# Ledger of designs, part 112: peptides against a protein of PDB entry 5K2M

Target 1, 273 residues: chain A of PDB entry 5K2M
Amino acid sequence: MRIGITYTVLRREEMAIKERAGEFGEVVMLHEDDLLFPGNYDLDVVIIRNVSHFKALYTARLFESEGIPTVNSSRLIFEAGDKLFATLRLAGKVPVPEWKAALSEGGALRVPDSLGYPLVSKPVFGSWGRLLAKVNDRDSLEAVLEHRKWMKNPLYGIHYFQEFVEKPGRDIRSYVIGGEFVGAIYRYSNHWITNTARGGKAEPCSDPEVEELSVKAWEAFGEGALAIDIFESEKGLLVNEVNPNMEFKNAARVTGADMAGKLVEYAVEVAKT

## One batch from the design tools (peptide; made by RFdiffusion4, then SolubleMPNN)

Design b2_p19_2_s3 (from b2_p19_2, 9 letters changed)
Fold by OpenDDE base, seed 3:
Structure b2_p19_2_s3 (fold): chain B 273 residues (1-273), chain A 19 residues (1-19)
Amino acid sequence: as target 1 above (273 residues)
Amino acid sequence: DPVAEISEEELEAYKKALE
């Protein structure tokens, strides 16, 4: 068994994945600078750990073009890594926050007629709460839309909105790998954007409802390793988004779950299929 | 410590790598 691991930055996650992969076979670490295609790689599977969503997507597709399966697959990265495409998958299986998509400014200006205020404007791509805006009124909506007109990437012209969900000063991040629930954590923040990377605290989450909902959310995609972001709302648990390039060092530490081992085991299974 | 912390420095490194 020859296991490739692509990466941008050697994080604790990549170190743990490397260590666990070594128990199953030969490990080939592949920094982004090492990736040229076509490359005639001799690998049975590649674990994709590129930080950039688009670099991860293209890396996965390029290996697949050489007949090498990837974890995650380019299909999963594409569908899960786009907030709108992920919502389309999730909405048919699990409760999600109310959402609207508009393809023009004129359409976007009518979103409050359905969602009301306050609402959240999100880019369809991006991480760590970048370009999230809480929109409280018409003036704020017009300002967000005006700024979007001048952004270079045409994807900023895809207007994705979500209802503002009041959270109890925390959210939940769960992990599902190959359809198995691995663990979950609470992420605490005093800001409406909960992200542990901004100095938030993480605690173990042991809730059977979270476990069940997380597995159902994964089943909306049907493959791979996903981190799942869940809100605790007045109307119950809501699946906000999923991440096909999960960070898990904090969750692994807090829960004691061997997330790296589970990811490698799944990759080995994929290699044998 | 049951509390896991992600440093702001690590976050900035990841943001830079995403660009």
Scores: peptide ipSAE 0.016, ipTM 0.543, DockQ to the pose 0.040
Fold by OpenDDE base, seed 5:
Structure b2_p19_2_s3 (fold): chain B 273 residues (1-273), chain A 19 residues (1-19)
Amino acid sequence: as target 1 above (273 residues)
Amino acid sequence: DPVAEISEEELEAYKKALE
């Protein structure tokens, strides 16, 4: 078994994956600078750990074109890494925050007619709460839309909105790998954008409802390794988003779950299929 | 570029800016 690991930065997650992968076979670390295609890669599977969503997507697709399966697959990265496409998958299987999508400024201006205020404006791509805006009124909506006009990436012209969900000072991040629930944490924050990467406290989450919902959310995609962000709302649990490029060092530390091992085990299974 | 890789330092700065 020859396991490739593509990466941008050697983080704790990549080190853990490398270590665990070494127990199953030969490990080939592939920094982004090492990747040229087409290439003669002698690999049975590649674990994709590129930081950039698009680099991860294209890297996965390039390996797949050479007959080498990837974890995650390019399909999963594409569908799960786009907030709107992810919502389309999730909405048919699990509760999600109320949402609207508009393809023009004129359409976006009508979103409050359906969702009311406050709203959350999200780009369809990006991580760590980048370009999230709480839109409390018409003036704020107009400002967000005005700024979007001057952004160079055409994807900023895709207007994705959610209802603002009042959270109890925390959210939930769960992990599902190969259809198996691996663990979950509470992420505490005093800010409406909850992210442990922003100094939030993490605690173990042991809730059967979270476990069941997380598995159902994963089943909406049907493959791979996903981190799942869940909100506790007055309406119950809502699946906010999924992440096919998961960070898990804090979750692994807090829960004691072998996230890296589970990822490698799944990659080995994929290699054998 | 929103699709460009950010350095770990930049990432940490983004995280702090959103605290």
Scores: peptide ipSAE 0.018, ipTM 0.537, DockQ to the pose 0.055
Fold by OpenDDE base, seed 4:
Structure b2_p19_2_s3 (fold): chain B 273 residues (1-273), chain A 19 residues (1-19)
Amino acid sequence: as target 1 above (273 residues)
Amino acid sequence: DPVAEISEEELEAYKKALE
């Protein structure tokens, strides 16, 4: 078994994946600078750990074009890594925050007519809560929309909004790999954006409802390794988003779950399919 | 793109946070 691992930065996650992959076969570390296609790669599977969503997506597709399966697949990265596309999948299976999408400024300005205020404006792509805006009023909405016009990426012209969900000073991040629930954590923050990458603290979450909901959320996509962000709301648990390029160092540390091992085991399974 | 791509500066900051 030859396992490739693509990466941008050798993080704790990539180190753990490398270490565990070494128990299953030969490991080939592939920094982004090493990736040229077509490349005649001799690999049975590639674990995609590129930081950029788009680089991860294209890397996965490029390996797949050479007949090498990836974890995650380009299909999963595409559908799960886009917040709007992910919402479309999730909304058919699990409770999600109320949402609206608009394709123009004029459309976006009408979103409050349906959702009211406050809103959360999200880019459809991105990580670590970047460019999330709590939109409390019309003035804020206009400002966000104006700024989007000056952004270079045309995807910023896709306007995705959610209702603002009041959370109990925390959210939940769960992990499902190959349909198996691996673990979950609470992420604590005094800020409405609860992300451990922004200084949030993590604690273990042992809740059967979270486990069940997480598996159902994963089933909306039906493959791969996903981190799932869940809100505790007055309406109950809501699946906010999923991440096909999950960070898990804090979750692994806090829960003791072998997330790297589970990811590698799944990759080996994919290689054999 | 600051959303789709992590900047070199952000990567460096992240590396420092891992030390």
Scores: peptide ipSAE 0.016, ipTM 0.537, DockQ to the pose 0.098
Fold by OpenDDE base, seed 1:
Order: structure tokens, then sequence, then C-alpha cells
Structure b2_p19_2_s3 (fold): chain B 273 residues (1-273), chain A 19 residues (1-19)
């Protein structure tokens, strides 16, 4: 068994994955600078750990074109890594925050007619809560739309909105790998954006409802390794988003779950398929 | 060094340079 690991930066997660992969076979670390295609890669599977969503997506697709399966697959990265596409999958299986998508400024201006205020404006791509905006009124909506108009990436012209969900000062991040629930944490923040990258603290989450919902959320995609972000709302648990390129160092530390090992085990399973 | 472990602060700075 030869296991590739693509990466941008050697983080704690990548080190843990490397270490665990070594128990299953030969490990080939592949920095982004090492990736040229077409290429002659002698690999049975590749674990995708590129930081950029798009680089991860294209890397996965390129290996797949060489007949080498990836974890996650390019399909999963594509669908799960786009907030709108992820919502489309999730909405058919699990409760999600109410949402609207608009493809123009004129359409976006009508979103409050359906969802009301406050709203959350999200880009369809991006991480760590960047370009999230709480939109409390018409003036704020107009400002967000005006700014989007001047952004160069055409994907900023895809307007994705959610209802604002009042959270109890925290959200939940769970991890499902190969359909198995691995663990979950609470992420605490006094800010409406709950993210550990923004100074949030993590605590273990042991809730059977979270486990069940997390597995159902994973089943909406049906493959791979996903981090799942869940809100505790007045109307119950809501699946906000999923991440096909999960950070798990805090979750692994807090829960003691072998997330790196589970990821490698799944990759080995994929290699044998 | 992308091949070395970086600090949380460095990672955050790196994240800002990405998508």
Amino acid sequence: as target 1 above (273 residues)
Amino acid sequence: DPVAEISEEELEAYKKALE
C-alpha cells in the first residue's frame, strides 16, 4: 500500500495523518510544489490536504484522472466545499437554516421579502468566517451588494443568504468519516461567528442527537470525511455547513478521538475498492 | 517553510492570503 498525502503546509493534522498512514504502508508526502500532471504516480490512494479549496479540488481530480482514488474525492470536495451546493445536498436530508440564493443584485434585494431580517450573507466559497456579514436592514444589504459588485471573482456574484440563527454562544462541529461518527466538539464564542480560528474555545460534545444528525448529514453526500457544523437553534439542531478539508487538531485534542487514524483507515478502504 | 510545522499565528496569516 502506497499512500500519498498532498499538502500546502505541514500542519499538526498532516503530521498526524502521515504518522498513522505509516502504519498501513509507504507514505509519500506531496507538497503542492511537487505536483505536476500528467505524472507517473505510484500510489494506491491520495489523501487530499491542500489548504485551498480549489487546489484541493483540482488536485483530487487530477489524481483521479491518473486512475488514483482520492480522499476526499473531487466530487465530494466540489459539492461539500461550496456552501450553496452543500446546502442543496443537506436540505434534502437534514434540517438546515432557511436560505435563499440570488444570481443578481436585483434578486438579492428581494431576499428579505422571503427570509426577513436579520440575514447572514455568505460567499459560496471561503473559509474561517471570511466575508460573512450579518445583515440587519436594507442599508446593510445594499452595502454588502455594492461591495460584492467590485470583487473580481465572479463567484462573489452568487448571493447566498441564510436566516440569522440565534445560538447559545456556541456551535457544534462534528466529524464523520466513511459514515462513522468519530466525534464532536462545542465551539464557544461571544461573537455570532463561532470559529476556533477567531478565538473560540473547544469542549467535548456528547449528544446522541448530534451523532444521529451528523451521520444523516454525511449520508447526504454518501462518501468521504466531513466536518459538519451544526447550530443549536430554538427550532432544534440545524446543519449549517460541511467541510471536506477539515481541520481537526482541536477536536482530536479535546475528544481524544483518533481522527487521523480514521481518515487513514478510510483511505485504505477506498484504495481497496 | 511549507514543509515545516508553522505556528497558529503564521497559519492564520497564511489563511488570510488564501481564499
Scores: peptide ipSAE 0.020, ipTM 0.581, DockQ to the pose 0.047

Design b2_p19_2_s4 (from b2_p19_2, 9 letters changed)
Fold by OpenDDE base, seed 2:
Structure b2_p19_2_s4 (fold): chain B 273 residues (1-273), chain A 19 residues (1-19)
Amino acid sequence: as target 1 above (273 residues)
Amino acid sequence: SPEEEISEEELERYEAALS
């Protein structure tokens, strides 16, 4: 078994994945600078850990073009790594925050007619709460839309909005790998954007409803390893988003779950299919 | 593009927050 691991930065997650992969076979670490295609790679599977969503997507697709399966697959990265595409998958299977998408400023200005205020403006791509805006009124909406006109990436012209969900000072991040629930954490924040990557406290989450919902959310995609962000709302649990390039250092530490091992085990299974 | 790249500063903040 030859296991590739693509990466941008060698984080604790990549180190843990490398260590666990070494128990199953030969490990080939592939920094982004090492990637050239076509490359005739002699690998049975590649674990994709590129930080950039698009680099991860293209890397996965390039390996797949050489007949090498990836974890996650380019399909999963594409569907799950875009907030709008992920919402489209999730909305058919699990409760999600109310949302609207608009393809023009004129369309976006009508979103409050359906969802009211406050709204959350999200880019369809990006991590760590980047460019999330709480839109409380018309003036704020106009400002967000005006600023987006000057952003060079055409994807910023895709206007994705959610209802603002009042959260109890925390959210839930769960992990499902190969359809198995691996664990979940509460992420605490005094800010409406909950992100452990911004210094939030994490605690174990042991809730059967979270486990069931997390598996159902994973089933909306039907493959791979996903981190799942869940809100506790007045309407119950809502699946906010999924991440096909999951960070799990805090979750592994807090829960004691062997997320790196589970990811490697799944990759080995994928290699055998 | 800058919008997809983690700056060294963002990475440091990320690492610090995950430590």
Scores: peptide ipSAE 0.015, ipTM 0.535, DockQ to the pose 0.056
Fold by OpenDDE base, seed 5:
Structure b2_p19_2_s4 (fold): chain B 273 residues (1-273), chain A 19 residues (1-19)
Amino acid sequence: as target 1 above (273 residues)
Amino acid sequence: SPEEEISEEELERYEAALS
């Protein structure tokens, strides 16, 4: 078994994946600078750990074009890494925050007629709460839309909105790999944007409802390794988003779950199919 | 790239600025 690992930065996650992959076979570390296609890669599977969503997507697709399976697949990265496409998968399977999408400024200006205020403006791509805006009124909506006109990426012209969900000073991040629930954490923050990378306290989440919901959310995609962001709301649990390029160092530390091992085990299974 | 290589350090700075 020859296991490739593509990466941009050697983080704790990539170190753990490398270590665990070494138990199953030969490990080939592939920095982004090492990648050139078409190539002659002698690999049975590639674990995709590129930091950039787009680099991860294209890297996965390039290996797949050479007959080498990837974890995650380019399909999963594409569908799960886009907030709108992810919502389209999730909405038919699990509770999600109320949402609207508009393809023009004129359409976006009508979103409050359905969702009301406050609402959240999200780009369809991007991580760590980048370009999230809590939109409290019409003036704020107009400002967000005006700024987006001057953004260079055409994807900023895709307007995705959610209801603002009042959270109890925390959210939940769960992990599902190959359809198996691996673990979950609470992420505490006094800010409406919860992010553990912002120095928020993490605690284990042991809730059967979270476990069941997380598996159902994964089943909406049907493959791979996903981190799942869940909100606790007055309406119950809501699946906010999924991440096909998960960070798990804090979750692994807090839960004691072998997330790196589970990811490698799944990659080995994928290599054998 | 639209997802510029946010170094873990830049991420921490961005996160600190949003805290």
Scores: peptide ipSAE 0.017, ipTM 0.532, DockQ to the pose 0.053
Fold by OpenDDE base, seed 4:
Structure b2_p19_2_s4 (fold): chain B 273 residues (1-273), chain A 19 residues (1-19)
Amino acid sequence: as target 1 above (273 residues)
Amino acid sequence: SPEEEISEEELERYEAALS
């Protein structure tokens, strides 16, 4: 078996995936600079680890066009990597924070009529809590909307909002690969944005409700490897978002779960189907 | 370098530059 791994930067995750993939076959590391299509790739499966959501999406689709399956698939990356599209999938299966989408500034200005304040403005794409804004009032909403007009990417003109969820100084990140729960962590932060990349501490999460909810959240998509962000709210557990381009070094370290191995095993399974 | 391990903070900056 020949396993491709596409990447932008060698992270601990990519190194772990490479190492584990070597146990199952020949590993071909493919930096973004190595990718040219159409091409003659002799690969049975490609693990997509491009940093950029869009580069990951297009890379996956390009390999699929050559008849090479990818983990994750372009379909999954598309559906899960967009916060709004992910919400559309999740909302039919699991509890999610209340949300609104608007396609204009005029529409966005009416969102508080439904959600109230405070609310959270999110870009539909992006990672590490970039461009998340807690919008406490009308003035803040107007400011966020004004700034969005000057952003170059037209996707910043898609206005996605959630209710602000009060969290107990932490959130949960779980991992489901091929429909199997692999592990979960608590991410602690004094900031309303809980992210380990922003200095958040991680601890193991062993909660059967988290496990069940995580699997159900994955089932909303029905394929691939997903990190799932879950909030502990006064209303119970809420699935905030999913990530088809998961970081797992902290989760693997804290839980001892073989995230890289599980990802490779799933990729090998995908290659055989 | 894309061939070197990068910190989460550096990766955040890198991704921000690509956006």
Scores: peptide ipSAE 0.017, ipTM 0.555, DockQ to the pose 0.053
Fold by OpenDDE base, seed 1:
Structure b2_p19_2_s4 (fold): chain B 273 residues (1-273), chain A 19 residues (1-19)
Amino acid sequence: as target 1 above (273 residues)
Amino acid sequence: SPEEEISEEELERYEAALS
């Protein structure tokens, strides 16, 4: 078996994936600079680890066009990596924060009529809590919408909003690979945006409800490897977001789960189908 | 180097530049 691994930067995750993949076959590391299509790739499967959502999406689709399956698939990357498309999948299977989408400023201005205040404005793409805004009032909403008009990417004209969820100073990140729950962590933050990049601590999460909900969230997509962000709310557990290009170094360290191994095992299964 | 670990902040900046 020949396992490709596409990457932008060799992170701890990519190193761990490479190491574990070596136990199953020949590993071919493919930096973004090595990727040219159409190509003649002698690979049974490709693990997609490009940092950019769009580069990951296109890389996956390009390999698939050559008959090489990918983990994650271009379909999964597309649907899970867009917050709105992910919400559309999730909302049919699991509890999600109340949400609205608007395709114009005029539509967006009516969102509070349904969601009230405070609400959260999110871009449909992007990571690390970039361009998340807590919108407490009309003036703040107008300001966010005004700024969006001047953003170059037309996707900023897609207005995605959620209710503001009061969290107990933490959120949950779980991991499901090939339909198997592999682990979960609490991410602690005093800020309403919980991100480990912002100095949050991680602790193991051992909660059967989290495990069950995480698997159901994965089943909304039905394939691949997903990190799942879950909120603890007064309404119970809510699935906020999924990530088809997950970081797991902190989760692996804290839980002791072999997330890299599980990802490789799943990729090997995909290669055999 | 693509083989060097970058910070999450650098990753954020990189993704921001690519989006």
Scores: peptide ipSAE 0.016, ipTM 0.541, DockQ to the pose 0.059

Design b2_p19_3_s1 (from b2_p19_3, 5 letters changed)
Fold by OpenDDE base, seed 3:
Structure b2_p19_3_s1 (fold): chain B 273 residues (1-273), chain A 19 residues (1-19)
Amino acid sequence: as target 1 above (273 residues)
Amino acid sequence: SSMDPETLELGRKLFLEEL
């Protein structure tokens, strides 16, 4: 078996995936600078670890065009990596925060009539809480919308909002790979944005409700490897978002789960399908 | 706390590629 691994930066995750993949066959590391298509690649499967959502999406689709399956697939990256498209999948299967989408400023200005204040403005793409805004009032909403008009990327004109969820100073990140729950962590922060990449502490989460909810959230997509962000709210557990390009170094360290091994095992299974 | 240097670099690359 020949396993490709595409990457932008050789992180701890990519090193672990490479090491585990070497136990199953020949490993071909492919930096973004090495990728040209059509390329006549001799690979049985490709693990997509490009940092950019769009680079990952196009890389996956390009390999698929050569008949090479990818983990994750371009379909999964597309549907899970867009917060609005992910919400559309999730809302049919699991509890999610209340949300609204608007396609114009005039539509966006009416969002509080339904969601109330405070609300959260999110771009449909992006990572690490970039361009998340807590909007407490009309003046703040108008300011966010005004700034969005001057952003060059047309995707910033897609206005996605959630209710503001009061969290107990933490959130949950779980991992589901090939439909199997692998593990979960609490991410602690004094800020309403609880991402561990911003210096949040991680602790193991052992909650059967989290496990069940995480599997159901994965089933909304039905394939691949997903990190799942869950809020503890007064309404119970809410699935906030999913990530098809998951970081797991903190979760693997804290839980002891072999997330890299599970990802490789799933990729090998995909290659045999 | 501020993002670590690796995350900041990744975030900048993502921002430049998504724009």
Scores: peptide ipSAE 0.023, ipTM 0.659, DockQ to the pose 0.045
Fold by OpenDDE base, seed 2:
Structure b2_p19_3_s1 (fold): chain B 273 residues (1-273), chain A 19 residues (1-19)
Amino acid sequence: as target 1 above (273 residues)
Amino acid sequence: SSMDPETLELGRKLFLEEL
């Protein structure tokens, strides 16, 4: 078994994956600078750990073009890594925050007629709460839309909105790999954007409802390794988004779950299919 | 995200380079 691991930066996650992969076979670390295609790679599977969503997507597809399966697959990265496409999958299986998509400014200006205020404006791509805006009124909506016009990437012309969900100063991050629930954490934040990258506390989440919901959310995609972001709302649990390129350092530390091992075990399973 | 500030900054730079 030869296991590739693509990466942009050697984080604690990549180190843990490398270490665990070494127990199952030969490990080939592939920095982004090492990747050229076509490359005739001698690998049975590749674990995709590129930081960029698009680099991860294209890397996965390029390996697949050489007959090498990836974890995650390019299909999963594509569908789960786009917030709108992920919502389309999730909405058929699990409760999600109320959402609207518009393809023009004129369409976007009508979103409050359905969702009311406050709204959350999200780009369809991007991580770490970048370009999330809480839109409290019409003037704020107009400002967000005006700024979007001047953004170079055409994907910023895809207007994705959610209802603003009042959260109890935390959200839930769960992990499902190969259809198995691996663990979950609470992420605490005093900001409406719950992001542990800003020094938030993480605690174990032991809730059977979270486990069941997380598995159902994974089943909306039906493959791979996903981190799942869940909100605790007045309406109950809502699946906000999924991440096909998950960070798990804090979750592994807090829960004691062998997330790196589970990811490698799944990659080995994929290689054998 | 559970990324440290250094990894977050790297991710920010990469994102800005891709836009």
Scores: peptide ipSAE 0.021, ipTM 0.640, DockQ to the pose 0.047; fails the geometry check
Fold by OpenDDE base, seed 4:
Structure b2_p19_3_s1 (fold): chain B 273 residues (1-273), chain A 19 residues (1-19)
Amino acid sequence: as target 1 above (273 residues)
Amino acid sequence: SSMDPETLELGRKLFLEEL
């Protein structure tokens, strides 16, 4: 078994994946600078750990074009890594926050007519709550929309909105790999963005409802390794988003779950199919 | 809330790549 691992930066996650992959076969670390296509890669599977969503997506598709399966697949990265596309999958299977999409400023300005205020404006791509805006009123909405006109990436012109969900000073991050629940954490923050990357604390989450909901959320995609962000709301548990390029250093540390090992085991399974 | 240094660095790199 020859396992490729693509990466942008050697994080704790990539080091753990490398270490665990070494128990299953030969490991080939592939920095983004090492990637040229078409190429003669002698690999049975590639674990995609590129930081950029788009680099991860294209890297996965390029390996797949060479007949090498990837974890995650380009299909999963595409469907799960876009917040709007992910919502389209999730909404038919699990409870999600109320949402609207608009393809123009004029459309976006009518979103409050359906969702009310406060809103959350999200880019369809991006990590760590970057460019999330709590939109409390019309003036704030107009400002967000105006700023987006000056952003270079045309995807900023895709306007995705959610209702603002009141949370109990925390959210839940769960992990499902190959359809198996691996673990979950609470992420605590006094800020409405609870991401641990922004200085939130993590604690273990042992909740059967979270486990069941996490598996159902994964089943909306039906493959791969996903981190799942769940809100505790007055309406019950809501699946906010999924991440096909999961960070798990905090979750692994807090839960003791072998996230890296489970990811490698799944990659080895994928290599055999 | 202060981002951890690693996340801040990664976020900065991604921001620069998107510009």
Scores: peptide ipSAE 0.019, ipTM 0.631, DockQ to the pose 0.040
Fold by OpenDDE base, seed 5:
Structure b2_p19_3_s1 (fold): chain B 273 residues (1-273), chain A 19 residues (1-19)
Amino acid sequence: as target 1 above (273 residues)
Amino acid sequence: SSMDPETLELGRKLFLEEL
């Protein structure tokens, strides 16, 4: 078994994956600077750990074009890594925050007629709560839309909105790999954007409802390794988003779950199919 | 910054790559 690991930065997650992969076979670390296609890669599977969503997507697709399976697949990265496409998968399977998409400024200006205020403006791509805006009124909506016109990426012209969900000063991040629930954490923050990358405390989450919901959310995609962000709301649990390029160092530390091992085990299974 | 310095630096690099 020859296991590739593509990466941009050797984080704690990549170090753990490398270590665990070494127990299953030969490990080939592939920095982004080492990647050139078409290539003659002698690999049974590649674990995709590129930090950029698009770099991860294209890297996965390039290996797949050479007959080498990837974890995650380019399909999963594409569908799960886009907030709108992920919502389209999730909405028919699990509770999600109320959402609206508009393809023009004129359409976006009518979103409050359906969602009301406050609402949340999200780009369809991006991590760590980048370019999330809590929109409290018409003036704020107009300002967000005006700024979007001057952004270079055409995807900023896709206007995705959610209802603002009041949270109890925390959210939940769960992990499902190959359909198996691996663990979950609470992420505490005094800010409406809860993200451990923003300095939040993490605690173990042991809730059967979270476990069941997380598996159902994964089943909406049907493959791979996903981190799942869940809100506690007055309406109950809501699946906010999924991440096909998960960070798990805090979750692994807090829960004691072998997330890196589970990821490698799944990659080995994928290599054998 | 409320962000971990490593995450902040990574976020900056990604931002520069996206611009």
Scores: peptide ipSAE 0.021, ipTM 0.648, DockQ to the pose 0.040

